# Ledger of designs, part 31: peptides against a protein of PDB entry 6JX3

Target 1, 85 residues: chain A of PDB entry 6JX3
Amino acid sequence: AEFRLRPEISVAQTDYGMVLLDGRSGEYWQLNDTAALIVQRLLDGHSPADVAQFLTSEYEVERTDAERDIAALVTSLKENGMALP

## One batch from the design tools (peptide; made by RFdiffusion4, then SolubleMPNN)

Design b2_p16_3_s1 (from b2_p16_3, 8 letters changed)
Fold by OpenDDE base, seed 5:
Structure b2_p16_3_s1 (fold): chain B 85 residues (1-85), chain A 16 residues (1-16)
Amino acid sequence: as target 1 above (85 residues)
Amino acid sequence: LRHIRTGPRTSITQLR
């Protein structure tokens, strides 16, 4: 399924990096640089496979590790109320 | 506030 943020979540760029803001609760989460890169590409319509390939090409990361990192991040974003199931 | 390390290279930090 397509990665999508929940409708109440907005993306903001700050001096410290990407922030996901919940417009209902006011809660917000900052992503580190690699997490932000993954989320940006997913939101741009790239598949997890595309993102994994991108990470392996840009960084010295094994494909399996990239896939696991993406999956774990997506799971966390869903569990913490930022991404749709 | 919570800091979640989701992987070796990724983390999310609740700031509020």
Scores: peptide ipSAE 0.725, ipTM 0.949, DockQ to the pose 0.915
Fold by OpenDDE base, seed 4:
Structure b2_p16_3_s1 (fold): chain B 85 residues (1-85), chain A 16 residues (1-16)
Amino acid sequence: as target 1 above (85 residues)
Amino acid sequence: LRHIRTGPRTSITQLR
């Protein structure tokens, strides 16, 4: 399934990195650099497999670990109201 | 407010 943010969520770029803002509640979350990179690529239409390959090229991370990291982040974004199920 | 370490290299932090 395509990774998508909930319609009330907007993305802001700050000096400290990516922030996801809930336009309804006013709540917002800061992503660390690696999390932001993953989200950016997913939003650009890259598959989790594409993102995993990218991470392995950019960092000293095994493919399986990259895939697990992506899945865990996506799960957290869904559970915390930022991404659609 | 919550800080969630989603993995060894990833985290999200609720700021409000």
Scores: peptide ipSAE 0.731, ipTM 0.950, DockQ to the pose 0.916
Fold by OpenDDE base, seed 2:
Structure b2_p16_3_s1 (fold): chain B 85 residues (1-85), chain A 16 residues (1-16)
Amino acid sequence: as target 1 above (85 residues)
Amino acid sequence: LRHIRTGPRTSITQLR
């Protein structure tokens, strides 16, 4: 399934990085630069496989490690109420 | 507030 944010979540770009804001609770999370890059590409319609390939080129990361990093981030975003399951 | 390191290069930080 495609990666999607929950409907109450808004994306904001700040001087210190990407922020995901929950419009209902007022809670918000800041993503570090690499996490933001992954989320941006997923939201743009790239598959996790596409993102993994991108990361292997941008960073000195093995494909399997990139895939695991993406999966772990996505899981955390789902568990913390930002992304749809 | 919470800081979660999701991987070697990725993290998320709850600010509120």
Scores: peptide ipSAE 0.719, ipTM 0.948, DockQ to the pose 0.903
Fold by OpenDDE base, seed 1:
Structure b2_p16_3_s1 (fold): chain B 85 residues (1-85), chain A 16 residues (1-16)
Amino acid sequence: as target 1 above (85 residues)
Amino acid sequence: LRHIRTGPRTSITQLR
């Protein structure tokens, strides 16, 4: 399924990187640069497989490790109220 | 506030 943020979540670009802000609660999370890169590509419509391929080309990461990293990040974003299930 | 290392290269940090 398509990766999507919850409707109350907005994306802000700050001097410190990407921030996901919950407009209802006021809570927000800063993503580190690699996490932000993954999220941006997913939001742009790239599949997790596309992103994994991208990471293997940009970083010294094995494909299977990239896939696990993406999955773990997505899970965390869902569990912490930023992404839709 | 929480800092979550989601992987070797990825993390998220709750600021509020």
Scores: peptide ipSAE 0.733, ipTM 0.951, DockQ to the pose 0.923

Design b2_p16_3_s2 (from b2_p16_3, 8 letters changed)
Fold by OpenDDE base, seed 1:
Structure b2_p16_3_s2 (fold): chain B 85 residues (1-85), chain A 16 residues (1-16)
Amino acid sequence: as target 1 above (85 residues)
Amino acid sequence: LRHIETGPRTSIRQLR
């Protein structure tokens, strides 16, 4: 399924990295560069499998580890109210 | 700017 942010979430680029802002609650979360890269690619329509392949080319990481890290990030974003289920 | 030295690990941090 398509990865999407909740409609109340805004993306802000800061000097310290990507920040996701909830316009209703005022909560906001900073993503590190790798997390931001994953989110950007998912929002651009790449599948988790596409992103895992990309990460293994950019970093010294096993495919299975990349897949698990992506899944964990997506779960966290959903659980923290940033991404749609 | 992306810093490759951050490595493959992901993290999110709630800000206040």
Scores: peptide ipSAE 0.184, ipTM 0.746, DockQ to the pose 0.362
Fold by OpenDDE base, seed 2:
Structure b2_p16_3_s2 (fold): chain B 85 residues (1-85), chain A 16 residues (1-16)
Amino acid sequence: as target 1 above (85 residues)
Amino acid sequence: LRHIETGPRTSIRQLR
């Protein structure tokens, strides 16, 4: 299914990078630039495959590695209560 | 060109 953040999660752009804030718990996570890029594209409706293709064009990374990193990030976001299952 | 790096920079709880 499509990637979605949990309703209580808000996105903020800061001078330090993207931040995901849990409005209920007060916990928040700062993403590095690559993670933010992935999240932004996923939220825009791009598939993980689309994002992997994009990453291989922008970074020195093989397709398989990009796909694995995206999958790991998505899993982490879900497990840490930021993204819906 | 640079290598991809994913993951959070930090995970913290706001003090309220």
Scores: peptide ipSAE 0.099, ipTM 0.711, DockQ to the pose 0.132; fails the geometry check
Fold by OpenDDE base, seed 4:
Structure b2_p16_3_s2 (fold): chain B 85 residues (1-85), chain A 16 residues (1-16)
Amino acid sequence: as target 1 above (85 residues)
Amino acid sequence: LRHIETGPRTSIRQLR
């Protein structure tokens, strides 16, 4: 399924990286650079498999590790109220 | 390529 942020979530780029802001609660979250890269590509319409391929092409990382970390990140974003189920 | 020993480390942190 398509990865989507919840409608109340805004994205901001800061000097310290990507920030996700919940416009309803005022909560906001910092993503590290790798997480931000994954989110950006998912939002651009790339599948988790596409993103895993990208990570393995850009970094010396195993495909399985990339896939696991992408899945874990997506789960975290959903559980923390940033992404739609 | 940037070496990542344990895979790409991702993290999110609530700031507020």
Scores: peptide ipSAE 0.185, ipTM 0.728, DockQ to the pose 0.397
Fold by OpenDDE base, seed 3:
Structure b2_p16_3_s2 (fold): chain B 85 residues (1-85), chain A 16 residues (1-16)
Amino acid sequence: as target 1 above (85 residues)
Amino acid sequence: LRHIETGPRTSIRQLR
């Protein structure tokens, strides 16, 4: 299934990086640069496999490590109420 | 966060 944010979540670009804010609760989360890059590509319709390939081309990182990092981030975003299951 | 030696790392931080 495609990666999607929950409907109450908004994206804001700040001087400190990407922020995801919950319009209902007022809670918000800051993403570091790598997390923001992953989220941006996923929201643009790229698959986790696409993102892993991109990361391995941009950084000195093995494919398996990139895949694990993406999976961990996606899990975190879902568990913290930012992304749809 | 980019670590040249180990590759990029992801993080999220809750703010108030």
Scores: peptide ipSAE 0.195, ipTM 0.730, DockQ to the pose 0.389

Design b2_p16_3_s3 (from b2_p16_3, 7 letters changed)
Fold by OpenDDE base, seed 2:
Structure b2_p16_3_s3 (fold): chain B 85 residues (1-85), chain A 16 residues (1-16)
Amino acid sequence: as target 1 above (85 residues)
Amino acid sequence: LKHIETGPHTSITQLA
């Protein structure tokens, strides 16, 4: 299924990285650089497999670690109210 | 603040 943010969530770029802002509650989460790259690529329509390959090739992240990071990040974003289930 | 290390290379931090 397509990765999508919840309608109330907006993306902001800061000097310290990507921030996901809940426009209704005012809560916001900052992503580290790798998490931001993952979210950006997913939002651009790349599959998790594409993202894993990207991390492996461009950032020398081991494939299994990349796959785990992507899956766990997506789960966390869903559980913490940023991404649609 | 709530900091979650989602994996070995990824983390998210709730700032408010």
Scores: peptide ipSAE 0.722, ipTM 0.945, DockQ to the pose 0.909
Fold by OpenDDE base, seed 4:
Structure b2_p16_3_s3 (fold): chain B 85 residues (1-85), chain A 16 residues (1-16)
Amino acid sequence: as target 1 above (85 residues)
Amino acid sequence: LKHIETGPHTSITQLA
């Protein structure tokens, strides 16, 4: 399954990190740096497994932590109206 | 404002 943002969601890069803005409601969420990296890689077409390996190799995140981060972040983005199911 | 620690190294924060 492809990770996709909802069509009303825009991505902004700010001095404080990635922000996802809902153009309809005006609500917006800031992602911490690791979350932003995950979202960027997923949007670029990398698989969750690719992203987990990336975090392990490039950012020294433990594999199990990376896997949990990716899965839970994706779930949260879906549940909070930013990503498509 | 809602802050969610989504995992060991990830979080999201609702600003509006």
Scores: peptide ipSAE 0.723, ipTM 0.944, DockQ to the pose 0.904
Fold by OpenDDE base, seed 5:
Structure b2_p16_3_s3 (fold): chain B 85 residues (1-85), chain A 16 residues (1-16)
Amino acid sequence: as target 1 above (85 residues)
Amino acid sequence: LKHIETGPHTSITQLA
C-alpha cells in the first residue's frame, strides 16, 4: 500500500534535520538522517523495495537491516500518529 | 517526550 502522511502532518526541514509537525496538536517529531531519507523516498513514490535497494547501494547497509529499518520505521510512524494506516 | 530507535539505523524523537 502507498505510504502517506496523515493530512494534519507537515514536513519541515530544520537546522537539526527533518521534522514531522502535527498542525492540529502541535506535536512534532524529529527524524534521524536515515529515517528522513526513507520517508523522503517513500513520499516521492518509491517502494520499500526501492528504498532498501537504495540504502544497500548508496550507504552500504545490509539488505536485511534496510528492510527491517524501513518496516519498523513505517510502523512507528503509523503508531505515533504521523502516517496513515 | 519519546525517543524511539526503530532499528539499527533509524530513530524518531518527539520534541513536543
Scores: peptide ipSAE 0.677, ipTM 0.940, DockQ to the pose 0.929
Fold by OpenDDE base, seed 1:
Structure b2_p16_3_s3 (fold): chain B 85 residues (1-85), chain A 16 residues (1-16)
Amino acid sequence: as target 1 above (85 residues)
Amino acid sequence: LKHIETGPHTSITQLA
């Protein structure tokens, strides 16, 4: 399943990191650096498995932790109105 | 406003 942001969501790069802005409501969320990396790679077409491997190899994150981070982040982005279900 | 630590290494913070 392809990860996609909702049409009304824009990505902004700020001095404080990645921000997802809802152009309709004006609400916006800042992602921490690891969350931003995950979102960037998913949007670039990498699979969650690709991202997990990337985190494992490049950031020395345990595979199970990476998988949990990715899954939980995606769920949260969907639940909070940023990503399409 | 709202801060969510989604996982061990990830978080999102609602700024407005």
Scores: peptide ipSAE 0.711, ipTM 0.944, DockQ to the pose 0.901

Design b2_p16_3_s4 (from b2_p16_3, 8 letters changed)
Fold by OpenDDE base, seed 2:
Structure b2_p16_3_s4 (fold): chain B 85 residues (1-85), chain A 16 residues (1-16)
Amino acid sequence: as target 1 above (85 residues)
Amino acid sequence: LKTIETGPHTSIRQLR
């Protein structure tokens, strides 16, 4: 399934990185730079495989490590109410 | 508030 944020979630770019804000609860989370890159590419329509390849190319991350990191990030975003299941 | 280190290269930090 396509990666999507929940409708109440908005994205803000700050001096300290990407922030995901819940418009109903007021809670928000800041992503580190690599997490923000992953989310940006997923929202742009790239697949997790595309993102993993990008990380291996740009940041010298092992492919399996990239895939695991992406999966864990997506899981956390879903579990914390930011991304749709 | 908490920081979740989702992997060796990624983390998310709750701000409120």
Scores: peptide ipSAE 0.715, ipTM 0.950, DockQ to the pose 0.912
Fold by OpenDDE base, seed 5:
Structure b2_p16_3_s4 (fold): chain B 85 residues (1-85), chain A 16 residues (1-16)
Amino acid sequence: as target 1 above (85 residues)
Amino acid sequence: LKTIETGPHTSIRQLR
């Protein structure tokens, strides 16, 4: 399924990295650089497998580690009200 | 406010 942010979530690029802002509650979360990269690529339509490959090739992250990290990040974004289930 | 370390390379930090 396609990764999508909830409609109330806006993306902002700040000096400190990507921020996801909830326009209803006013809560916002800053993503670290790798998390931001993952989210950006997913939003651009890349699959988790594509993203894992990207991390292995560009950042020398082990494939299995990348896959687990991507999955856990996506889960957390859903659980914390930023991404659609 | 909390920081969630989702994995070895990823984290999200609540700022508000």
Scores: peptide ipSAE 0.723, ipTM 0.951, DockQ to the pose 0.907
Fold by OpenDDE base, seed 3:
Structure b2_p16_3_s4 (fold): chain B 85 residues (1-85), chain A 16 residues (1-16)
Amino acid sequence: as target 1 above (85 residues)
Amino acid sequence: LKTIETGPHTSIRQLR
C-alpha cells in the first residue's frame, strides 16, 4: 500500500524540521529528524523495507527495531489524521 | 498540546 498524506495536509520545511499542517482544522505537528526522514522517504516512493534498510545503514539501529519504529510512526500519523489509511 | 513518542527514535509534537 502506498503511503500518502491526507489531501488537507500540507508539508512545511522549517528551521526546526518538518511540520505537517492540517488546512481544515489548523492543527499542526512537528516531526523529529528521524520521523521526518522516514516520512520523506515513504513519500518519495520507498517501501517500509527500503526505509528500514536505509536506517540500519545510516544509523546504529537494528533492522527489527527500525521496522517497528516505522510501523508505529505510520500508525500514529494515520490515527492523528495526517496520513490516509 | 502533546508529544507522542512513537518509538525510541521517532516522535511527533503538536504545535497547536
Scores: peptide ipSAE 0.718, ipTM 0.951, DockQ to the pose 0.927
Fold by OpenDDE base, seed 1:
Structure b2_p16_3_s4 (fold): chain B 85 residues (1-85), chain A 16 residues (1-16)
Amino acid sequence: as target 1 above (85 residues)
Amino acid sequence: LKTIETGPHTSIRQLR
């Protein structure tokens, strides 16, 4: 399934890095750099598998860690109202 | 406000 942000969520690049802002509630969350990279690639249409491969090649993250990290991040973004289920 | 360390290399931090 396609990874998508909720329609009320906007992406901003700030001094803190990538921030996801909820235009309705005013909540916003700063992503660390790796999380931002993952989100950007997913939004660009890459699969989680693509992203895992990218992390292993570009950042020397172990594949298993990358896969688990991506999955957990996506789940958290959904559960915290930023990404569509 | 909270920080969620979602994995070994990822985290999200609530700023508001």
Scores: peptide ipSAE 0.714, ipTM 0.950, DockQ to the pose 0.907

Design b2_p16_4_s1 (from b2_p16_4, 11 letters changed)
Fold by OpenDDE base, seed 3:
Structure b2_p16_4_s1 (fold): chain B 85 residues (1-85), chain A 16 residues (1-16)
Amino acid sequence: as target 1 above (85 residues)
Amino acid sequence: MKVIRTGRRTSITQLR
């Protein structure tokens, strides 16, 4: 399934990193650099498998661990109302 | 400020 943000969510680039803003609630979430990288790649149309391969090239992380970290992030983004289910 | 972080607090592997 395509990874998508909810329509009310906007992306802001700040000096402190990527921020997701809910235009309805006024809530916002700052992403750390790795979370921002994952979200950007997913929004660009890369699969979770492509992102996991990318993370294993950028960090000393095992493929299985990268896949779990991506899955956990995607779950968190959905549960916090930022990503579509 | 709400923060979403990728990475394991208890893992040897630290993602930024």
Scores: peptide ipSAE 0.152, ipTM 0.717, DockQ to the pose 0.142
Fold by OpenDDE base, seed 2:
Structure b2_p16_4_s1 (fold): chain B 85 residues (1-85), chain A 16 residues (1-16)
Amino acid sequence: as target 1 above (85 residues)
Amino acid sequence: MKVIRTGRRTSITQLR
């Protein structure tokens, strides 16, 4: 399934990093740089497999760790009401 | 402020 943010979620770039803002509640979540990079690539239409390959090619990270980071992030974004199921 | 981050202590983007 395609990774998508919920319609009420907006992306803001701040001096401290990427922020996801709920336009209805005013709740927001700051992403660390790695999480922001993953979200950006997923939103650009890259698959989790493409993102994992990117992380392993650009950084000293094992494939299994990249896959776990992506899966955990996507889960967190869904559970916190930022991404669609 | 709520924070979503990867499980790593150091962001892998800093290893670039």
Scores: peptide ipSAE 0.127, ipTM 0.716, DockQ to the pose 0.152
Fold by OpenDDE base, seed 1:
Order: sequence, then C-alpha cells, then structure tokens
Structure b2_p16_4_s1 (fold): chain B 85 residues (1-85), chain A 16 residues (1-16)
Amino acid sequence: as target 1 above (85 residues)
Amino acid sequence: MKVIRTGRRTSITQLR
C-alpha cells in the first residue's frame, strides 16, 4: 500500500528539523534527520525495502536492522495518527 | 549508524 500522511498532517521544516503537525489537535512530532529522510522517500513512493537498501548504501547499517527500524517507524507513524493505515 | 527516531514534542496550543 502507498505510504501517505493523514490529511490533517502537515510537514514543516523548523530550526529543529522536520516536524509533522496535526492541524486538528495542534500536536506535533519532531523527526530526526534519519526518520525525516525515510518519511520523505516513502512519500516519494519508495517501498520500505527500497528505503532499507538506500540506508545500507549511505550508512553503516545491516539490511535486517534497517528493515526492522523502518517497520517500527512506519508502525509508530500510523499508531500516532500521522500516517494512514 | 544514525538512530531512527520520532518523538512527540507538544501541542502548539500548549506553547501559547
């Protein structure tokens, strides 16, 4: 399935990095640079597997660890109401 | 390895 943010979520760039803002609740989440990069690539239509391959090429990380961490991030984004299920 | 993390900071309404 395509990774998408919920319609009420806005992306903002701040002095502290990428932020996801819920326009209804006013809650916001800060992403670190790696999480932001993952979200950007997923929103661009890359699969979690594509993103894992990308991370293993750019950083010292094992493929299995990248896949697990991406899956955990995606789950967290869905559970926290940032991404569509 | 860069750590992959997200964290809720606050609500904008709480910053007022």
Scores: peptide ipSAE 0.047, ipTM 0.628, DockQ to the pose 0.104
Fold by OpenDDE base, seed 4:
Structure b2_p16_4_s1 (fold): chain B 85 residues (1-85), chain A 16 residues (1-16)
Amino acid sequence: as target 1 above (85 residues)
Amino acid sequence: MKVIRTGRRTSITQLR
């Protein structure tokens, strides 16, 4: 399934990094650099596998750790109402 | 809380 943000979620770039804003509740979430990078690539249409490959090529991270971190982030984004299920 | 070996975190935080 394609990774998508919920329609009410806006993306903002700040001096502190990427922020996801819920336009209905006014709640907003800061992403750290790695989380922002993952979200950006997923929104650009890259698969979780492509993102894992990218992380392992750019950073000293094992493929299995990258895959787990992506899966955990996607789960968190869904559970916190930022991404569609 | 999972941290990439480079010290990077794959986490989100609600700003208040």
Scores: peptide ipSAE 0.043, ipTM 0.659, DockQ to the pose 0.417

Design b2_p16_4_s2 (from b2_p16_4, 12 letters changed)
Fold by OpenDDE base, seed 2:
Structure b2_p16_4_s2 (fold): chain B 85 residues (1-85), chain A 16 residues (1-16)
Amino acid sequence: as target 1 above (85 residues)
Amino acid sequence: MRVIRTGRRTSITQLR
């Protein structure tokens, strides 16, 4: 399934990094640079596999570890009400 | 790779 944010979630770039903001509740989540990069690429239509390949090209990380970490992030974003199931 | 991190925050201000 395509990775999508919930309609009430806005993306903001701040001096502190990317923020996912729920405009209704005022709750937000700050992402570090790696998480932000993953979210950006997923929102641009790259698959988790494409993102994993990208991470392995940019960083010294095993493909399996990159895939696991991406999956964990996506799960977290869904569970915390930022991304659609 | 830097560790993937998210951090929860809450504001008292509703934006919508």
Scores: peptide ipSAE 0.101, ipTM 0.670, DockQ to the pose 0.082
Fold by OpenDDE base, seed 4:
Structure b2_p16_4_s2 (fold): chain B 85 residues (1-85), chain A 16 residues (1-16)
Amino acid sequence: as target 1 above (85 residues)
Amino acid sequence: MRVIRTGRRTSITQLR
């Protein structure tokens, strides 16, 4: 399934990094640079597997660890109401 | 070491 933000979520770039803002509640989530990069790549239509390959080229991280951490991030974004299920 | 992090906030005014 395509990774998508919920319709009420907007993306903002700040001096502190990428922020996901809920336009209804005013709640927001600050992403660190790695989380922001993952979200950007997923929104661009890259698969979690593509993103894991990308992360292993940018960081000293094992492929299996990258895949697990991406899956955990996606789950967290869904559970916290930022991404569609 | 956890490389991927998110942090929840409840007030957009803190982004300034």
Scores: peptide ipSAE 0.087, ipTM 0.663, DockQ to the pose 0.120
Fold by OpenDDE base, seed 3:
Structure b2_p16_4_s2 (fold): chain B 85 residues (1-85), chain A 16 residues (1-16)
Amino acid sequence: as target 1 above (85 residues)
Amino acid sequence: MRVIRTGRRTSITQLR
């Protein structure tokens, strides 16, 4: 399934990093640089597998660890109302 | 790799 943000969620770039803002509640989530990179690539249409391959090329990390960490982030974004199920 | 983190901002900041 394609990774998508909920329609009420806006992306903002700040001096403190990428922020996801809920325009209805005013709740927002700050992403660290690694989380922002993953979200950006997913929104660009890369699969979680493509993102895992990218992370293993950029950082000293095992593919299995990258895949687990991406899956955990995606789950968190869905559970916190940022991404569509 | 950095640890992947999100930080919810409301009345209380939560890190996840």
Scores: peptide ipSAE 0.079, ipTM 0.681, DockQ to the pose 0.111
Fold by OpenDDE base, seed 1:
Structure b2_p16_4_s2 (fold): chain B 85 residues (1-85), chain A 16 residues (1-16)
Amino acid sequence: as target 1 above (85 residues)
Amino acid sequence: MRVIRTGRRTSITQLR
């Protein structure tokens, strides 16, 4: 399934990094640079597997660790109402 | 790799 943000979520770039804004609750979700990069690539249509491959090429990280961390992020984004199920 | 993190905030001011 395609990774998508919920329609009430907007993305803002700030001096402090990427922020997800919930237009209904007024909550903000700060992403660190790595989380922001993953979200950007997922929104661009890359699969979690593609993103894991990318991370292993750009950073010292094992493929299995990258996959686990991406899965945890995606789960968190869904559970916190930022991404669609 | 940097640790992947998210953080909830009630306002943009809390990002400072």
Scores: peptide ipSAE 0.083, ipTM 0.679, DockQ to the pose 0.110

Design b2_p16_4_s3 (from b2_p16_4, 12 letters changed)
Fold by OpenDDE base, seed 5:
Structure b2_p16_4_s3 (fold): chain B 85 residues (1-85), chain A 16 residues (1-16)
Amino acid sequence: as target 1 above (85 residues)
Amino acid sequence: MRVIRTGRNTSITQLR
């Protein structure tokens, strides 16, 4: 399934990195650099597999670890109301 | 402020 933010979520770039803002509640979350990179690539239409390959090549991370970290991030973004299920 | 560590090098921080 395509990774998508909820319609009420907007992306802001700040001096501290990517922020996801809920336009309804006013809640917002800052992503660290690696999380932001993953989200950006997913939003650009890359698959989790593509992102995992990118992380493994760029950061010398084990493929299984990259896949797990991506999946956990996506789950957290869904659970915290930022991404669509 | 609430920090959720989602992975080894991934985290999200609730600011509100």
Scores: peptide ipSAE 0.705, ipTM 0.948, DockQ to the pose 0.907
Fold by OpenDDE base, seed 3:
Structure b2_p16_4_s3 (fold): chain B 85 residues (1-85), chain A 16 residues (1-16)
Amino acid sequence: as target 1 above (85 residues)
Amino acid sequence: MRVIRTGRNTSITQLR
């Protein structure tokens, strides 16, 4: 399924990284650099497999570890109201 | 501030 943010979520780029702001609740979350990279690539239309390949090329990370970390991040973004199911 | 470590190299931090 396509990774999408919830309609009420806006993206802000700050000097300290990517921030996801909920326009309804006023809650906002900062992503660390690796999380921001994953989210940006997913929003740009890359598949989780493409992102995993990218991470393995840029970092000393095993493919299976990259896939697990991407899946866990996506789950957390859904559970915390930032991404659509 | 609430930090959630989602992976070995990934985290999200609730600022509000």
Scores: peptide ipSAE 0.703, ipTM 0.948, DockQ to the pose 0.915
Fold by OpenDDE base, seed 2:
Structure b2_p16_4_s3 (fold): chain B 85 residues (1-85), chain A 16 residues (1-16)
Amino acid sequence: as target 1 above (85 residues)
Amino acid sequence: MRVIRTGRNTSITQLR
């Protein structure tokens, strides 16, 4: 399924990394660098598999570890109200 | 501030 942010969520780039802001509640979350990289690539239309391949190449991580970390991040973004189900 | 570690090298931090 396509990764999408909820309509009320906006993205801001800060000196400290990517921030996701909920325009309704005013709540916001900062992503660390790797999380931001994953989210950006997903928003750009890359599949989780594409992102996993990218991470394995860029950071020399095991493919299964990359896939697990991507899935866990996506789950957290959904559970915390930033991404659509 | 609430930090959620989603992976070995991934985390999200609630700032409010």
Scores: peptide ipSAE 0.702, ipTM 0.947, DockQ to the pose 0.911
Fold by OpenDDE base, seed 1:
Structure b2_p16_4_s3 (fold): chain B 85 residues (1-85), chain A 16 residues (1-16)
Amino acid sequence: as target 1 above (85 residues)
Amino acid sequence: MRVIRTGRNTSITQLR
């Protein structure tokens, strides 16, 4: 399934990194740099598998760890109202 | 401020 943000969520680049802003509630979340990288690649149309391969190549992360971390991040973004289910 | 560690090197921080 395509990773998508909820329509009320906007992406802002700040001095502290990527921020996801809920335009309805005014709530917002800062992503750390690795989380931002994952989200950006997913939004660009890369699959979780593509992102895992990218992380293994760029950051010396084990494939299984990359896959787990991507899945957990995506789940958290869905649960916290930033991404569509 | 609420920090959620989503992985080994991933986190999201609720600012509001």
Scores: peptide ipSAE 0.700, ipTM 0.947, DockQ to the pose 0.911

